# Ledger of designs, part 248: peptides against a protein of PDB entry 5Z08

Target 1, 168 residues: chain A of PDB entry 5Z08
Amino acid sequence: RQKDEWAKKTSSLMKQLDWFIGEHLGAMLAAEELGGPVVGELMEIDPDDLSAGFNAHGKLKKATSQPDLDRRQRRIDDIWGPQDEQGQAHKRKRGADEALAASAEMRDLIEQLMNKLVEAGGDNSATYVEIPRESAAARFLVRSKVAMFHPNDARRLRLVDFGRDLDD
Target 2, 222 residues: chain B of PDB entry 5Z08
Amino acid sequence: GLPRLIDAIEEASKIPAKRRQTPIKPTIEKLTTHLYTHGASPDSLLRLADLLTLRNHLDQASLAAITRNLYPSSTVSDEVVLRFIGALGHGQLKPTLALQALFLRWLVMVYHLLENPGVLGQVYGVLFDLLDTAAIRPQLCHLLALVTRRKHVRPFRIQAILTLSRQTGGDPNLTGLLRVFKNYYPEIIVGDATKGRASAFKHPDPQWRQHLDEIQQRRSEA

## One batch from the design tools (peptide; made by RFdiffusion4, then SolubleMPNN)

Design b2_p24_2_s4 (from b2_p24_2, 14 letters changed)
Fold by OpenDDE base, seed 5:
Structure b2_p24_2_s4 (fold): chain B 168 residues (1-168), chain C 222 residues (1-222), chain A 24 residues (1-24)
Amino acid sequence: as target 1 above (168 residues)
Amino acid sequence: as target 2 above (222 residues)
Amino acid sequence: SEWAKKLKELEGIYQRLKQGAASL
């Protein structure tokens, strides 16, 4: 009974978090990855705005399509590629794909951070997740005081333990 | 002394060349000789930065000659740095791009003498936004290579370099700067844009460096 | 319980993410 109630509450909270990440955070994280403002300078980034790309001042530019580089490097390259009209439709699709990818990365990173904290059994040395890159997601978690980098290794990220302040 | 030479040049700078009673060139030659021999104190350096960066009636050859001989005898203040940074970019009140390139070269050569190297990190955005200006790009990339810290390596700046690298056909200076970024973020996929030659950002003038070291050594002995 | 800890962490994450997005 109690385990089932905790499971239901956890599931409900995860759904709320997934919605928040998907509807609000994903586009902003994508904008940061794409070279837009750091999450916070633009509260509402339309995926269509992501498609326009950003000027040197972090303001929206018009959309361009380059197909063949690695997806994240392509993410980078298509924001700043030459502005063709056919590029706008491809960039809108790309902006949406970037928001989805940023949402998925944030979700996965949160899940990994939580799993490592549980698996560590109180060993702080075992709580670190190895991140393949310092993503907008990782930076946002650190900025929001959800996670911390290892002091000597920026590839290692851990969840801030919110629970310890209550048991002492 | 140097202050009196600066006074004479400041007064001459207010007057168009055709209306000067005396040629300024002999005074510029005395000033550049003094700078070469003794360097500039912090106070003199600030006054010279104003002469170099503010619109006046000095000719471009005189301004370039002063800049090429602008040896600090001691440290370089934040105020001096900010005068040179404020002089960068496009505008009718700005120095010529050729003179701006000399200022950036100077900042590279005196970087180790800055009282606060962090001041360049505070204006990093201003410097970075000028990378599209081809005439100053080589020296600007070199300065940015010295100034860049992890906090400056942002996704938008990575992209800006990659795009500008493609638009320029793989400028070696941009490739060099991107390599500096990759030192902070090894996962930066530089793709075909970095298959090109990267600048090594060697010291722009070894003779100028040696002469600066000689001027700086005399300060430590006094 | 392990589940109670996980829920508190999720709540903390969610609140801080909201604050981080709203403070901007």
Scores: peptide ipSAE 0.122, ipTM 0.302, DockQ to the pose 0.262
Fold by OpenDDE base, seed 1:
Structure b2_p24_2_s4 (fold): chain B 168 residues (1-168), chain C 222 residues (1-222), chain A 24 residues (1-24)
Amino acid sequence: as target 1 above (168 residues)
Amino acid sequence: as target 2 above (222 residues)
Amino acid sequence: SEWAKKLKELEGIYQRLKQGAASL
C-alpha cells in the first residue's frame, strides 16, 4: 500500500520531469551546445528560435534588418545565421534534432546519476558517473546544484545528497 | 628512491603536524631535490598529484615546494591532469586558490608533455566557468589559450568574456583569451572596453622550461 | 524507506532544475 503510493508519486514526478526536460530544458541546452546563451541567461528559447542562430554575444538574432550592421557582424551572422531558405529549413530541423538530443542526454545523465546513487548503498565513492565529455547537460546539473564533480576527477559526476542538504 | 620518499610523505600526510613523531620537512626537501634532479615518473606523478590535490595534513609551503619541482621525466597522463582540474574552484575540501594557481601554471608548463592534450578540451567548460575567480584567472587564461579550439569558441563564451572583461575593467588576460578566440573567428569585435593591452601568454618560467628539457633529454638518451 | 529517499531526491532534482532554469 504505502509502497504503491510512493511508486505512483515517483511515476507522476518522473512524468513531470520528462515533460519539463522535453518541452523547456532541451531547447535551452541545445542552444547552449550550439553556442547560444548559457541556460539561465535566456528564460525561454523556442526551438524555432534555435534556427535563427545566435550573434557573437550569445543573443538571439533579432530579425531586424538594420542595414548598417558592420560587414564583420554579417560574417558572424553568415556563420551562425540562417543562410538561404533551404538552409533555414535544414537549420530548423537541426535545431529540433539538437533539442531532442539534448533532452535525451539530460534524461540519460539523470537516470545514470540516480541509478549510481541507489547502487552505491550509501558509499559516496561509488556514486560517481563517468561522463565522456563536458556537456551542457552536465554543466547545467552542476550549476543547478543537482550534481557535483568528483574532487579529483572532472570526468566524474555524482548527485548532491539531497537527503543531507534538506535537513540543513 | 622516489617511491620510498612518497610513501613516507603519504603516511605523514595522514597525521596532523602536531602529532607527527618526526618532522616531515627533511623528507620534503629530499623529495624536491630528487624531483629537481631526476623528475617524476608517470606513477610517481599520479601519487604526487593525489598528495597535492587531496585534503591532507601537509602544510601549504610543502605542497607549493613539491608543485614547483614537479618535473615530469616522461609524459603526463589524463588521470594526473584530471586530478589537478578536479582540485580547482571554491570549496572547503579543495586546495587553496594560491595552490590552484600553481597547478594551472604547472599544466601550462607541461602542456606539451600531455599524453592526450584533448583531455583539457573535454573539460573546457569546467575551466572556463572559473574565469570569475580572480586569484587563478591569469594562469587559467593562459591554459585556456593553449587548449582553445574552434569548437570551444561559442557565442555564449564570447559574451561571457566580454561581460567579465567589462566587470574587471579590461583584465589583460581576458583580452588575451579573447584575442585567441578572434583567431578562430576574426569577426569578433573586441569592444572598446577590451581595446587595452592583451597578455601575450609567454612561458611562465623559462628556467623551469630549460630544466625540464634537460630532464626530458636525459630520458631520451637512456 | 529507500523509495521515499528516491522520491525526495527526484523532488529535489526537479525543484533545483526548475530553480536553475528560472534563476538563470
Scores: peptide ipSAE 0.122, ipTM 0.304, DockQ to the pose 0.256; fails the geometry check
Fold by OpenDDE base, seed 2:
Structure b2_p24_2_s4 (fold): chain B 168 residues (1-168), chain C 222 residues (1-222), chain A 24 residues (1-24)
Amino acid sequence: as target 1 above (168 residues)
Amino acid sequence: as target 2 above (222 residues)
Amino acid sequence: SEWAKKLKELEGIYQRLKQGAASL
């Protein structure tokens, strides 16, 4: 009985988190990743403004492994560029794709952080996830005090242990 | 073609305006029209960067007109970037601060076309040390907002921005840059001096961007 | 229980993410 109630609560919370990431956070993280406003600054980002960045030819240029810098400027451009009608449809589609990608990256990062915390068995040194880049997702987690960077290595991220602060 | 126009302007740039046999203005107008229509190749960009950044006898209006029409047809090399960065600051051999502001604006607008965006991260200190120069600060803060990574967010730079923000009465561009820093260090207390409106670092010229996109698209179809 | 700890962590994550997004 108690395990089943706990499993239901966990499942419900995961669904709410997934919805929150997908419906609210993904567009904003996409916004930051492409170099729009930072998540946590009072800019009403219309999801349609995220769409304003995509070029007319609709081909997803492969995410070349180019550093966070290139994504950021393409998106200051992509958020604040002129909206023509043909551009709007391609822009909406790509904005949706980037929001989905940002949502997926955030979900994956949270999952990795939680898995590492469980695997570490209380060893704080083993709780770090290696991040390939300082993504909008990673920065948001740190800003929200959900995660912390390693003091000596910005590529290593760990979950903040909320459980210890409650048992002390 | 563009190379011949650049040749003529390079030759004219060596001669004081009063000693030129022919007015340079018609050649500048041809150059700017060509740049607007076709953009500049990497080689042409380097030559134009030298014309814009090196001391010569070209008038400020001509230099500004070239800079406003400096559409890359392709990528922007590290060498071109470094020419513009090297032209920043105070000095008798440096371009005017008004022209430097146009260069920084240009770097912001073409940032997505840099071959190696990391080059700006290498010169981050040079850019950061110019924040006290009010005439270029808006565009400089915008460029730094693009370039800033955790490795650049150091205690001394945090303190420098906070100090300069207080001294300027909370310049919105400095507040915007400090918000970028706060993304890496959430514990940064943006004191009462920063309760002001931060710059959103919007694209400086949406029409220029649209026209750049059109030029870049023509290259992808060729 | 290990499960109760995991739920508290998820709840903490969710609340902090909401707060981080609401400070927008």
Scores: peptide ipSAE 0.123, ipTM 0.331, DockQ to the pose 0.229
Fold by OpenDDE base, seed 3:
Structure b2_p24_2_s4 (fold): chain B 168 residues (1-168), chain C 222 residues (1-222), chain A 24 residues (1-24)
Amino acid sequence: as target 1 above (168 residues)
Amino acid sequence: as target 2 above (222 residues)
Amino acid sequence: SEWAKKLKELEGIYQRLKQGAASL
């Protein structure tokens, strides 16, 4: 009975986390990977807004049809956001694929971090996950104080022990 | 040999200077002389990287002296690089910003000896996020100028540099990094920030380079 | 005990991710 309640609560929380990662974080992390704003600065990125691309300032370009934007701005828009319907469709598809990939990477990273923490049996040296790259997911986990890098190895990431005050 | 000198320094590093039976300075001088003459093997570099990056009882002058004489006799492994990268940033457990600047300078000077230069590209964001730290910015911009590839040149990073450039009154190192970004995407409108003086990111120590080349040549003849 | 720890970690992760995304 208690195990089943814990399993249910864990499953429910995992589903909520998966939903949150998939519906909210994935698009924002994909935006960051695509060179958009850092997750922390833009509240709601509509996946459709990802298709508009980002300006040189990392801000979402509103699809302002204003013709008089200097030829240089169009080239940046061409690099980061093709204006044609096919380019928009490809960019939307790519944005969706990147959002899915970012969501998967975040899920996998959280799972690895949790598994290593369990496997380590209290040995903090064994709690580190080796990350293949510094992803938007990894950066977000660190910024959110969910994870921390090894003090001497930027490829090693561990879960923050929420039982320890961050100030110790 | 070098391993025995490292052993002695490792043991001394565990003990506060006031509690050491023997002064460590003569051993540091022997180490730095050996490093200057012969360089450090990959294994010795890793051990020295740990001594330099881990919190211990070595004085800052000794750590700086080791770093200034840290000539690789061979290649520099990913592990050694990552030790130095992991030592960057703010925190009580981190080395001083002055020492971090020396580490970044070292990475610039040995960049051509990295076994895998791509390792720095994998931690590009970690490096980039430290650009606000004025004390390390000159060397950090130089390292980023070497490491930057097209994949790293992203709109948010362009904006971050532009914002920081405005906040700093147009730091020439940031302007230099923006020029590197512009080499990958000429369309980057780097506003008035590019009209200023940019760093050319010249080799930080030509004498150190020459001496490194001499050490590396001896390896190719052996 | 292990499940309680895992759940607490997941809750902590979830809350911090929400805060990190809401401070956006």
Scores: peptide ipSAE 0.120, ipTM 0.304, DockQ to the pose 0.241; fails the geometry check

Design b2_p24_3_s1 (from b2_p24_3, 14 letters changed)
Fold by OpenDDE base, seed 4:
Structure b2_p24_3_s1 (fold): chain B 168 residues (1-168), chain C 222 residues (1-222), chain A 24 residues (1-24)
Amino acid sequence: as target 1 above (168 residues)
Amino acid sequence: as target 2 above (222 residues)
Amino acid sequence: MTEVENRLRQMIEEIEINIVKAKK
């Protein structure tokens, strides 16, 4: 009975996490991946704002005409096509797609990390997930102190075992 | 090096400013420059925490300057944290509320570098009981937002925040803290207590964060 | 740590705690 309650609660929390990732975190992660602000510097990134691109300081580029756009930003801008209504729609769609992709990456990463933690049975050495890249998702988890890189290998990430600290 | 600068400041801190033969300001400037460039080791942090939290003859501007440049080069020990927590509140031997606000801000900014974040959870009650102190409330709410876990979200604390929110006319920081509580207890009604927008508890100083990250990265490369 | 980072941490921590409690 109690176990079932905890399992149910876990499921509920996972749904909340999924919602949080999709509704809030995904756009911010996408913004960071696109060279925007670090996640949490801008709390409300409209996917539409992702389309405007970010300056070197991670701030939304206001449509100011200044030409000295750094090469990376130009590539982003080139990816974002002409500023016509169709271009804006494509930009918005792409921003949404990037947010969805970032959300999916985060979900998958969390799932893998949780699975490894559960499977390891308390062996911290077995809890590492290999990550293909240092993504905004991975960095965010580390900054959030929910994950840690392997001391000698930044491609290995593990979830912090908060459950262990309950028994001490 | 940093230890020698701390030694000089410790000695100067024992003497009233008017009785010092040499102005301490140049030494403080050297210290803050060093801290800005290299950060402070755990040992140096402890010594600086004592200088900042213990009653001495250092002026408020110097103490504030040290606090604003208190970049950890490594982790922050429980002992360092507890020095700052112990310095909070009202009392003749405690730092000014303005300085306490800077300490709380610092704790927020270095929270991710704590060796044991759980230490703040252990002193949660002490922190929570200071919420009525308006001068430190913004930073205190931010710190509590970081520290809060389910075990801390108790009916009496919920009620205390709700009451204080009403008394303050809906302090946005209290509303922000209530939102954190709502994560654990969805049934908490935040809206009725707060006519105002909740604080988003944004990082207090993005430039400070960036500079901290640079200092921390240098350590990982060394 | 940002609010968002803290929010995620709180959620993950709570999930892990509940997983552990569900296994005990």
Scores: peptide ipSAE 0.466, ipTM 0.728, DockQ to the pose 0.274
Fold by OpenDDE base, seed 5:
Structure b2_p24_3_s1 (fold): chain B 168 residues (1-168), chain C 222 residues (1-222), chain A 24 residues (1-24)
Amino acid sequence: as target 1 above (168 residues)
Amino acid sequence: as target 2 above (222 residues)
Amino acid sequence: MTEVENRLRQMIEEIEINIVKAKK
């Protein structure tokens, strides 16, 4: 009985998390990835606002020379293209697509992190997920203090095990 | 290198300013320039933490300048954290409250680089008991907002914040901390007396953060 | 920590707690 209640509650909380990621966090993550404000500095970013670009204070961190960063920079430049009506519609769509992509990345990352935590059975060394890049999602989880990088490898991320702290 | 600069400052710190043969200011400037450019290794951070937290003959401006440029090049050890925590509060051997506020601000800004963020949770009581110290309260509330977990939210601490909030006329930082507590316990009534706007605990220094990120990235490439 | 960060932290903590409780 109690186990079933906790499982049900877990499922409910996961759904709430998915909603939170999709409705609130995704646009902010996309903005950060696009060289906008760090997540939470601007509380509500409309995906449409992503298309308007970030003013001189939102300096796009120069894409470090990795080719995938060049694709995102091109996406930003395309979002900043001429404001004709068709351009605005394409920009809005692109902003929405970036928010969706950021949401998906965050969901996937959280899922992997949760799975590794569960699978590790209490072995902290086994809880690390390899991340392909330091994403806005990864940085946000670390800033939120729900995840930590490996001390020697910034490509390895783990969840903080909050469950252990309850038994102590 | 950085170790030699620290050596020179450590030796100078033992001597009153009036008795130094050479001004220390140029060496401090070299240190802060080096820290700004390269950051501090864990070993250097520990030595600098001792210089900052232990009573010595360094002037407050020099200590503040070092603290403002205390960029970790890697992680921050528990020992470094504990040096700064141990330097908090009132006492003749403690750093000035102004410097303590800078230490707390630094801990907020490097909190993501802590080897063990749990160390701050272990000293939560020490931090919490300093909330009555007005000079450090803003940074202390911000740090506590980062550190607070469900286990820390206890009835006596809720009541303590509520009482202190009333006594301070609704300090926005205390209201912000109460909001963090309310996240764990929704039943917490942030009483009507806290008509004050809650602090959002924004990053204290975005430029410092950006520069820290640049220093941290260089290490990942090496 | 931002409100958004705090909210995420709370949610993740509660999820992990419930996972642990469900396994016991």
Scores: peptide ipSAE 0.468, ipTM 0.692, DockQ to the pose 0.292
Fold by OpenDDE base, seed 1:
Structure b2_p24_3_s1 (fold): chain B 168 residues (1-168), chain C 222 residues (1-222), chain A 24 residues (1-24)
Amino acid sequence: as target 1 above (168 residues)
Amino acid sequence: as target 2 above (222 residues)
Amino acid sequence: MTEVENRLRQMIEEIEINIVKAKK
């Protein structure tokens, strides 16, 4: 009976985490990946604002054609076809797509990290997930103090085991 | 050292300013300089919390100066936290609302150094009931945003914030707190009455944070 | 720590605690 209640509560919390990632975190992660502000510096990033790109100070770049922006920013600039209504619709769609992609990356990373923590059975050495790159998602988890990099390998990430302190 | 400076200020705090043989200002300046350079140990922090929260004869400018330089060199104990929480609210024996706002701001800035962040969750009701006090509301909402867990998000508190938000014309700090509640209960309609941008609850003082980090780093190297 | 970082930490911590409690 109690186990079923905790399982139901876990499921409810996972749904809320999924909602939080999709509705709040995804756009901010996408902004950071696109050279925008660090997650949490701007609480309200409209996915539509992601299409405008960010300057070196993390401010929304006005539509001026500056040439030497980094490869991801160039991909955004290559979407800057003519400033017609169709161009704005394509920009909005791409901002939404980047937010969705960032949300998916964060969900997948959290899921992998949680699965490894559960599978390890208390062995901290077995809890590491290999990450393909240092993403905004990975950095955010570390800044949030919910994950830690391996001290000798920045490609390995693990969750902090908050449950272990309850069993002692 | 810091303990001797605190001793001198504690003794001076028992005496009205007009009856002191020596001006306390030079000793306060030495204290604040020491705190800025080295921070306060847990023991010193408790003694300073008592000086700041208990009724004494120290002037408001001195109390504010100490609070602005109250850098922990280590962790912040539950006892220190509870001194500051106990000093909140209205009453003849309570510190001024301006000083209470500084205490709440301090708690926000040192939240990551609390030995037990759960202590604030235990006094959540006390903090929440002070939201009607306009002078401390901005810092109080920020602290509550940090402290709030699912167990605190109750229907009566949701309704209380919504009611207070309407009464205040949509205080952006209350709207910010409602957004925190919405993270636990997505069905919360932060209705049209919140025409204002919600507060983002940004760090109150980035320079203070940087200086705190420098003090904390010196501890890890010692 | 930002509010968003703190919120994520709170959610992850609560999930992990509930997973442990569900196993007991």
Scores: peptide ipSAE 0.457, ipTM 0.711, DockQ to the pose 0.312
Fold by OpenDDE base, seed 2:
Structure b2_p24_3_s1 (fold): chain B 168 residues (1-168), chain C 222 residues (1-222), chain A 24 residues (1-24)
Amino acid sequence: as target 1 above (168 residues)
Amino acid sequence: as target 2 above (222 residues)
Amino acid sequence: MTEVENRLRQMIEEIEINIVKAKK
């Protein structure tokens, strides 16, 4: 009975997390990836705002890695391209697609991190997920204090084990 | 280097301003310029925390200037955190409430660099009991919003913040903290008295954050 | 930490706690 209640509660919380990622976080993550504000500096980013470009507060942090800079610059150039009516519709669609992609990336990353934590059975060395790049999603999880990079390898990310604090 | 500047300020801090042979202001300006450019190592942070928190003969403007430029170049140790927490509250040996507000603001801005964020959770009660101090309440609520975990959300603290919110006419920072509590316990009734707009606890200084990120990036390249 | 970061942390923490409790 109690186990079933906790399982139901877990399922409910996962649905709430999925909703939160899709409805709020995805657009903000996409904005950060596109050189916009860091997630949470602007609380309400409409996917349409992604297409309109970032105001003077969206200063491009120079990404340290050249390959990420080129992709980001191309995306910025695509967002700042000629504002014809067809261009605006295409920009709105691109903004929505980037928000969906960012949401999917965050969902997948959280799922992988949670699965590894559960599988590791308390071995912290086995909890690391290999990430292909330092994404806005990965940075956000670290800033949120829910994930940590491996001290010697920024491609390895692990979830913080909040369950351990219950047994002490 | 930074250690020599700290040595000079430590020696000057032992002497009343009227008895100093040389003005300290030029040395403080050199220190703050160095901190702005390079940040402070863990060892330098500890020494600076002592200068900021212990009673000495440094003027309030100098102490505030050091605090505003206190960029960590690395991590922040538990010892440094505890020096700032120990400096909070009322007392003749405590720093001014204005300086305490700057310390709390600093802790918010460097929270992500703490070696052990759990240290603040251990002193949660001490921090929470200071919420009645209006001068530090905005920054204190922001810090508590970062530190709060399920274990801290107790019935007596829920009641205390609700009572204080009513007494303050719905302080938006208290409402913001209560919203954090409600995330752990959805059954918390934020009564009509909390009709106040909740604080979103935005970063206190985006420019300071950006500059901190630049200092931290230089360390990863070294 | 922003409000959004805090919200995510709270949600993930609660999920992990409930997972642990469901296994006990």
Scores: peptide ipSAE 0.458, ipTM 0.713, DockQ to the pose 0.265

